# Ledger of designs, part 279: peptides against a protein of PDB entry 6UG1

Target 1, 304 residues: chain A of PDB entry 6UG1
Amino acid sequence: SNEERKRRKYFHMLYLVCLMVHGFIRNEWINSKRLSRKLSNLVPEKVFELLHPQKDEELPLRSTRKLLDGLKKCMELWQKHWKITKKYDNVGLYMRTWKEIEMSANNKRKFKTLKRSDFLRAVSKGHGDPDISVQGFVAMLRACNVNARLIMSCQPPDFTNMKIDTSLNGNNAYKDMVKYPIFWCEVWDKFSKKWITVDPVNLKTIEQVRLHSKLAPKGVACCERNMLRYVIAYDRKYGCRDVTRRYAQWMNSKVRKRRITKDDFGEKWFRKVITALHHRKRTKIDDYEDQYFFQRDESEGIPD
Target 2, 301 residues: chain A of PDB entry 6UG1 as posed
Amino acid sequence: SNEERKRRKYFHMLYLVCLMVHGFIRNEWINSKRLSRKLSNLVPEKVFELLHPQKDEELPLRSTRKLLDGLKKCMELWQKHWKITKKYDNEGLYMRTWKEIEMSANNKRKFKTLKRSDFLRAVSKGHGDPDISVQGFVAMLRACNVNARLIMSCQPPDFTNMKIDTSLNAYKDMVKYPIFWCEVWDKFSKKWITVDPVNLKTIEQVRLHSKLAPKGVACCERNMLRYVIAYDRKYGCRDVTRRYAQWMNSKVRKRRITKDDFGEKWFRKVITALHHRKRTKIDDYEDQYFFRRDESEGIPD

## One batch from the design tools (peptide; made by RFdiffusion4, then SolubleMPNN)

Design b2_p30_4_s4 (from b2_p30_4, 16 letters changed)
Fold by OpenDDE base, seed 5:
Structure b2_p30_4_s4 (fold): chain B 304 residues (1-304), chain A 30 residues (1-30)
Amino acid sequence: as target 1 above (304 residues)
Amino acid sequence: ESDELWGKLAELYREFKENFEEYEKKLLNF
């Protein structure tokens, strides 16, 4: 019905706000001074120096290569620190079906709240789910004065799916779900004027995304619970930015159609949500990023 | 952790269904 279409659209909006606020809160928690002091001790001086290379004026690419090597070593150090990767309870922050939402509404199960103290302890011990691990990795890089962003791929229910039963079939649903991350890191490369993508936990990869990312879900089974639609970046200064364009190869042709921003109302609404979560002034880094997004939009073209 | 947020989202979904018009008004006036 038209009513069910409205309900799914509006609940998608509410769900998206809750996810984005959750990312904001986690981004605040990883800025903990106590955590920062502990995590900085995981990074040897030689690795710290690689994270902060001198600018090579002749060949800035040499400086970028040092930074990339430093980030690789940080990823290796983080793997040594992280002792216990817990499975997600159920599907974690991956996309729920409409049926799962309906069924959960009828279940008065008490859910245990993770306190900030418990999170900080989990990160400090190296015990937790992959999301906590990524968040802790961002905290470690920030502890080393690296301009690292927490990236969250927000997975609200698909409001474009009007099927009544959206049950997912298949025994491998968890493996397919966790094949691609929900959280990752970006690091500002001051030499190339680009964000470097770092997945320290899932794919264990470092990318300089040009046209496509390895972190973008591929294949039907992986996309069932992980649709790349809302990739939100949270920086150390409480900036909030939509960085979906970096990771979406087909932003205009495919991704936009599945976003609330497909219409003018949704675009305006989503801009207000981003603005409400963006607690810093614009910087030249944002200008370089917007220029990159513009060039990516032009290069994709307008879909027929 | 993820379960907490999911619990809150499930509660929010109940409240949203019961108070749909109020939530519509809040979303449209945001």
Scores: peptide ipSAE 0.425, ipTM 0.911, DockQ to the pose 0.865
Fold by OpenDDE base, seed 4:
Structure b2_p30_4_s4 (fold): chain B 304 residues (1-304), chain A 30 residues (1-30)
Amino acid sequence: as target 1 above (304 residues)
Amino acid sequence: ESDELWGKLAELYREFKENFEEYEKKLLNF
C-alpha cells in the first residue's frame, strides 16, 4: 500500500539517524585521551616517523609511499595487539530485513548495552567484534597524531523493497555478509591531497581509491545484507561527511535509487542530519574532497 | 555489542508503530 511505503520510508529515515548517531558516539569514544595514551605505546618511533614523513620536494610520491608503509606497519602492529575477534551476534550492524524488524519488535528481549567503559576496555585488551577492532585502529592512528577518519557504511532496511517476506537463506549468509566490512578507516594524505582507504581487519588492505574500491560489496549474496548506500566519515574534530561517492562506482545510476536522497525532500532532510552531526568548521581538506566528488560525478555521467 | 543498537532499534520500531503520527510530525519538521 501507499501507507506501507510511507511507513518503510520513515522507519528507514529513523534507522539511518540512529546508525549515524551511533557512528558519532563511537567516534567520540575513540577520541578518549586515556585510550590514546595506551594505544600510542603500540607504535614504535620508526613507524611514527613513517606516518609523519617530511615533504619530498623533488617527488611528493616518495612521502606518500612512506605514509603507506607506515600504515601497513600499523596494520601489522594492530593484528599483533588484537587477540580475540568475536563473531557478530546475529548480523551485527549489517542490513536487517523488514521481516526481521517486525519479529524483533514483538520480542521484548533485553539487549546488553555496551558502555563507553566496556568499549575502552575491549579496545585496550584487543577483544571484540570487527567493528570495535576497526574503531580501535582509528584510535591508535589518532593517538599517533594521524588525521584518521572512522568510516561507517550505514545499513538501514531497504525502503525500496516492498516484499512482505524478505527471508534470507541461513548458513552461507554469514560468510557472504562479513566478506565486506561495515566499518573502516580513511587517512588524509597531505602530499597527494587525497584520502587513503584502510581496512585493517576484514580485507587487510590499503587503497588509494580512484574509481573503484575493494570495500564495495560485489555479487547478489554479499549485497543482501551490505548495500553500499550511506558511507559516513567521522573525523577527529567531530566532522561528519557523506563519502559514499568515493566507494560507489555507480552513484547516479544505481546507489541514488536506494537512498532517501533520491527525491528533494530526502536530500534536504539528509543534509540537515549531516549538518546536525557536523561539529567543526569547513577546511581545505573538505574542498579537495568535494572537488574529487564533483570530478567523480562528472566522470560517471547521467545514467541513460 | 552490536546487539545493543539492534535492541534499541527494535524498541524504536515498536514505539514508531504505536506513535506513527508523532514520529511523522517529528521527521517532517526536522
Scores: peptide ipSAE 0.431, ipTM 0.913, DockQ to the pose 0.869
Fold by OpenDDE base, seed 2:
Structure b2_p30_4_s4 (fold): chain B 304 residues (1-304), chain A 30 residues (1-30)
Amino acid sequence: as target 1 above (304 residues)
Amino acid sequence: ESDELWGKLAELYREFKENFEEYEKKLLNF
């Protein structure tokens, strides 16, 4: 019905806000001064120096290569720190079906609350799910004065899916679900004026995204619970930015049709949500990023 | 944890279904 379409659209909006607020709160937690002091001790001076290379005036690419090597070594150090990777409880923050949402509303279950203290302890011990691990990695980089963002791929239910029963096949569902991350890191490269993508946990990769990312879900089974639609970046100064354009090859042709921003109302609404979560002034880094997104929109063209 | 947020989202879905018009008004006037 038209009513069910409206209901799914509006609940998608509410769900998206809750996810974005969750990302914001986790970004505050990883700014903990107590955690920062503990995590800085994991990074040797030689690795710290690689994270902060001098500007090579002859070849700025050499400075970027040092930063990339420093980030690689930080991923290796982080893997040594992380002792226990827990599985997600159920599907974690991956996308739920409408049926799963309806069934959950009928079940009064006590859900386990992860307090800030428990999170900080989990990160400090190296015990937790992949999301806690990525968030802790961002905290370690921030402890080393690196301009690292927490990235969250928000997975609200698909409001464009009007099917009542979306039964997902159970057995392979977890493996296909976790094939691509929900959380990752971006690091500002001051030499190339670009964000470097870092997945320290899942794919264990460092990427300088040009046209496509390895972190973008591929294949039907992986996209059932992970649709790249709302990639939100949370920085150390409580900035909040939509960075979906970086990871979406087909933003205009495919991704926009699955976003609330497909219409003017949704675009204005989503801009207000971003603005409400953006607690810093604009910087030259935002200008370089917006210029990159503009060039990516021009290079994709208008979908036929 | 993801479960806490999921629990809150499930509760929010119930409240949203019960109070649809109020939530519609809040979303439209945001």
Scores: peptide ipSAE 0.430, ipTM 0.912, DockQ to the pose 0.858
Fold by OpenDDE base, seed 1:
Order: structure tokens, then sequence, then C-alpha cells
Structure b2_p30_4_s4 (fold): chain B 304 residues (1-304), chain A 30 residues (1-30)
């Protein structure tokens, strides 16, 4: 019905706000001074120097290569620190079906609250789920004075899916779900004036995304619980930015149709949500990023 | 942890169902 379509649209909006606020709160928690002091001790001086190369005026690419090598070594150090990767309880922050939402609303289950203290302890010990691990990796880079962003691929229920039964049953459902990350890192390269993508946990990859990312879900089974629609970046200064354009090859032709921003109402609403979560002034880094997004929109073109 | 946020989202879905018109008004006037 039209009412059910409206209900799914509005609940998608509420769900999206809750996810984005969760990412904001996690981004505050990883700025903990106590955690920063502990995590800085994981990074040897030689690795710290690679993270902070001098500007090579002759060949800026040499400085970028040092930064990339430093980030690779940080991923290796992080793997040594992280002792226990817990499986997600159920599907974590991956996309729920409408049926799962309805069934869960009927279940008055007491869910366990992870307090800030428990999170900080989990990161410090290296014991937690993949999301806690990625968040801790961002905290380690920030502890080394690296301009690292927490990236969250927000997975609200698909309001464009009007099927009644959307139950996802399958033996490999968990494996297909976790094949691509929900959380990752971006690092500002001051030499190339670009964001470097870092997945320290799932794919264990570093990318300089031009047109395509390995972090973008591919294949039907992987896209059932991980639909790239809302990739939100949280920086160390409480900036909040939509960076979906970086990771979406087909933003205009495919991704936009699955976003609340498909219409003018949803675009205006979503901009207000981003603005409410953006607690810093604009910088030249934002200008370089917006220029890159503009060039990506021009290069994709308007879908026919 | 994912369970807490999921629990809150499930509760929010119940409240949203019961108070649909109020939530609609809040979303449209945001």
Amino acid sequence: as target 1 above (304 residues)
Amino acid sequence: ESDELWGKLAELYREFKENFEEYEKKLLNF
C-alpha cells in the first residue's frame, strides 16, 4: 500500500539517524585521551616517522609512498595487538530485513549495553568484534597525530523493498555478509591532497580510490545485508561528511535510487542531518574532497 | 553492542508504529 511505503520510508529515515548518531558517539569514544596514550605505545618511532614524512619538493610521490608504508606497518602492528575477533551477535550493524525488524519489535529482549568504559577496555585489550577493531585502529592512528577518519557504511532497511517476507536464510549468510566491511578508515594524504582508504580488519587493504574501491560490495549475496548507500566520514574534530561518492561507481544511476536523497525532500532532510552532526568549520581538505566528488559526478554523467 | 543499538531500534520501531502521525510530523518539520 501507499501507507506501507510511507511507513518504510519514514522508519528508514529514523533508523539512518540512529546509525549516524551511533557513528558520531563512537567517533567521540575513540578520541579518548586515556586510550590515545595506550595506543601510541604500539607504534615504534620508525613507523611514526613513516607516518609523518617530510615533504619531498622534487617528487611528492616519495612522501606518499612513505605514508603508505607507515600505514601498512600500522596494519601489521594492529593485527599483533588484536587478540580476539568476536563474531557479530546476529548480523551486527549490517542491514536487517523488514521481517527481522517486525519480529524484533515484538520481542521485549533485554539487549546488553556496551558502555564507553567497556569499549575502551575492549580496544585496549584487543578483544572485540570487527567494528570495535576498526574503530580502535582509527584511534591508534589518531594517537600518532595522523588525520584519520572513521568511515561508516550505514545500513538502514531498504525502503525501496516492498516485499512482505524479506527473510534471508542461507548456510553462508554470515560469510557473505562479512565479506565487505561496514566500518573502515580514511587517512588524509597532505602530499597528494587525497584521502587514502584503509581496511585494517576485513580485506586488510590500502587503496588510493580513483574510480573503484574493493570495499564496495559486489554480488547478490553480499549486497543482501551490505548495500552501499550512506558512507559517512567522522573526523577527529567531529566533522561529519557524506563520502558515498568515493565508493559508489554508479552514484547517479544506481545508488541514488536506493537513498532517501532520491527526491528533494529527502535531499534537504539528509543535509540537515549531516549539518547537525558536523561540529567543525570547513577546511581546505573539504574543498579538495568536494572538487574530487564534483569531478566524479561529471565523469559518471547523468544517467539516461 | 550491536545488540544494544538493535534493541533500541526495535523499541523505536514499536513506538513509531504506535505514534506514526507524531513521528511523521517530526520528520516532515525537521
Scores: peptide ipSAE 0.438, ipTM 0.915, DockQ to the pose 0.879; fails the geometry check

Design b2_p30_5_s1 (from b2_p30_5, 14 letters changed)
Fold by OpenDDE base, seed 5:
Structure b2_p30_5_s1 (fold): chain B 304 residues (1-304), chain A 30 residues (1-30)
Amino acid sequence: as target 1 above (304 residues)
Amino acid sequence: MERYRELVSSVLEETEDFEEDLEHVIRLIE
């Protein structure tokens, strides 16, 4: 019905805002001074030096290569630190079906909310789900004075899916679900004036995204619970930015159609949400990023 | 709860089921 379409759109918006607040809260938790002191001790001096290369005036790419090597070593150190990767309870922050949402309303199971203290302990011990692990990795890089962002691929229910029952075929659901991450890291490369993408946990990859990312879900089964729509970046200064354009090859032709921002109302609304979560002044880094997004929009073109 | 409520209320119109829907979503996320 038209009413059900309105309800699903509203619930998508509500769920999206709550996911974005969750990302914001986790970004605050990883700024813990106590955690920072512990995690800095995981990074040897030689690795710290690679994270902070001098600017090579002759060839800035040499400095970028040192940073990339430092990030690779940090990813290896983090894997050594992380002792226990827990499975997600149910689907974690992956996309729920409308039926799963409806059924969960009836099941008032007291989920044990992860407290800040429990999170900090989990990260310090290296025990937790993949999301906690990624968040802890961002905390470690921040402890080393690296300008690292927490990236969250927000997975609200698909308001464009008007099917009553979206029963997902159960057998490989978890493996396909976790094939691509929900959380990852970005690191500012001051030499190339670009964000470097780092997935320390899932794909264990470092990339300089040009047109597409390895982190973008591919294949029907993987996209059922992980649809690239809202990739939100949380920085160490409580900045909040939509970085979906980096990871979306087909932003204009495909991704936009699945976002609340498909129309002017949704675009204005989503801008209000981003603004409410953005607690810092604009910087030259934001200018370089916006220029990159502009160039990516021009290069994609308008779909015919 | 409160941090979610404050932000959500600032960007969405409250419906009759707002508190229930909000609590439901938070339970799914936290």
Scores: peptide ipSAE 0.719, ipTM 0.972, DockQ to the pose 0.841
Fold by OpenDDE base, seed 2:
Structure b2_p30_5_s1 (fold): chain B 304 residues (1-304), chain A 30 residues (1-30)
Amino acid sequence: as target 1 above (304 residues)
Amino acid sequence: MERYRELVSSVLEETEDFEEDLEHVIRLIE
């Protein structure tokens, strides 16, 4: 019905805002001074120096290579620190079906909310789910004065799915769901004026995204619970930015159709949400990023 | 709860089911 379409759109918006607040809260937690002091001790001086290379005036690429090597070593150090990766309870922050949402309303199971103290202890001990691990990795990089962002791929229910029964075939193995991450890291490369993508936990990869990312979900089974629609970046200064354009190869042709921002109302609304979560002044880094997004939009072209 | 309510109320109109829906979503993500 038209009513069910309106309801699903509203619930998608509500769910999206709540996911974005969750990401914001986790970004505050990883800024803990106590955690920072503990995590800085995991990084040897030689690795710290690689994270902060001098500008090579002759070949700026050498400085980027040092930073990439430093990030690789940080990923290796993080693997040594992280002793226990827990499975998600249920689907974690992966996309739920409309049926799963409806059924969960009836199931008033008191989920034990993870407190800030428990999170900080989990990161500190090196045990928790993959999201806690990524968030802790971002905290370690921030403890080393690296300009690292927490990235969250927000997975609200698909308001474009008007099927009544949205039961996934029960064979969607936990493995297919977790094939691609929900959380990852970005690091600012001051030499190339670009964000470096780092997945320290899932794919264990570092990439300089040009046209496509390895972190973008591919294949039907993976996309059922992980649709790349809202990739939100949270920085150390409480900036909030939509970085979906980096990871979406087909933003205009495919991704936009699945976003609230498909129409002018949704675009204005989503800008209001981003603005409410953005607690810092604009910087030259934002200018370089916006220029990159503009170039990516031009290079994709207008969908025919 | 409160931080979610404050932001959500600032960007969405309150419906009759607003508090129930908000609590439901928070239980799914926290």
Scores: peptide ipSAE 0.715, ipTM 0.972, DockQ to the pose 0.856
Fold by OpenDDE base, seed 1:
Structure b2_p30_5_s1 (fold): chain B 304 residues (1-304), chain A 30 residues (1-30)
Amino acid sequence: as target 1 above (304 residues)
Amino acid sequence: MERYRELVSSVLEETEDFEEDLEHVIRLIE
């Protein structure tokens, strides 16, 4: 019905805001001074020097290569620190079906909310789910004075799906679900004036995204619970930015149709949400990023 | 709860089921 369409749109908006608040809270927890002191000790001086290369005036690319090598070594150090990767409880922060949401309303199971103290202990011990691991990796880079962002691919229920989806009950669903990450890292390269994408946990890859990312879900089964729609960046200064354009090859033709921002009302609303979560002044880094997004929009064109 | 409520109420109109829906979503995320 039209009423059900309105309800699903509203519930999508509610769920999206709550996911974005969750990402914001986790980003605050990552900024823990106590955690920072512990995680800085995981990074040897030689690796710290690679993370902070001098500017090569002859060939700035040499400085970027040192940073990339430092990030690779940090990823290896993080794998040594992380002892226990827990499975997600149910689907974690992956996309739920409308049926799963309806069924969960009836099951008032007291889920034990992960407290800040328990999160900090989990990261410090190297015990937790993949999301906690990525968040801890961002904390380690921030402890080394690296300008690292926490990236979250927000997975609200699909308000464009009007079917009661009954299909997702199989064990194979978990492997396909976790094939691509929900959380990852971005690192600012001050030499190239670009964000470097780092997935330390899932794909264990470092990318300089130009047109497409390996982190973008591919295939029907992987997209059932991980639909690239709202990729939100949380920086160390409590900045919040929509970075979906970086990871979406087909932003205008495909991704926009699945976003609340498909219409002017949704665009204005989503801008209000981003503004409410953005607690810092604009910087030249934001200017370089916006210029890159503009060039990506022009290069994709308007879908015919 | 409080931090979610404050932000959600600032960006969405409250419905009759707002508190129940909010609590339900938070239970799914946390």
Scores: peptide ipSAE 0.720, ipTM 0.972, DockQ to the pose 0.878
Fold by OpenDDE base, seed 3:
Structure b2_p30_5_s1 (fold): chain B 304 residues (1-304), chain A 30 residues (1-30)
Amino acid sequence: as target 1 above (304 residues)
Amino acid sequence: MERYRELVSSVLEETEDFEEDLEHVIRLIE
């Protein structure tokens, strides 16, 4: 019905805002001074120096290569720190079906909300789910004075899916779900004036995204619970930015159709949400990023 | 709860089911 369409759109918006608040709260937690002091001790001086290379005036690419090597070594150090990766309870922050949402309303199971103290303990011990692990990795980089962002691929229910029953009956459903991350890291490269993408936990990859990301879900089974729609970046200064354009090859032709921002109302609304979560002044880094997004929009073209 | 409510209420109109829906979503996320 038209009513059910409105309800699903509203619930998508509600869920999206709550996911974005969750990301914001986790971003505050990883700014813990107590955690920072503990995590800085995981990074030896030689790796710290690679994270903070001098500017090579002859070839700035040499400085970027040192930073990339430092980040690779940080991923290796993080893997040594992380002792136990827990499975997600059910689907974690991956996309639920409308049926799963409806069925969960009836199940008033007291979900034990992870407290800040428990999160900080989990990160400090290296014991938690992949999301906690990624968040802890961002905290470690921030402890080393690296300009690292927490990235969250928000997975609200698909308001464009009007099917009543979307039972995901696949035996490999969990493996397909976790094939691509929900959380990752970005690191500012001051030499190239670009964000470096770092997945320390899932794909264990570092990339300089040009047109395609390895973190973008591919294939029907992976896209059922992980649709690239809302990739939100949280920085150490409580900035909040939509960075979906970096990871979406087909932003205008495909991704936009599945976003609330498909119309002017949704665009204005989503901008209001971003603004409410953005607690810092604009910087030259934001200017370089917006210029990159503009160039990506021009290069994609207008969908026919 | 409160931090979610404050932000959500600032950007969405409250419906009759707002508190129930909000609590439901928070339970799915946290």
Scores: peptide ipSAE 0.720, ipTM 0.972, DockQ to the pose 0.862

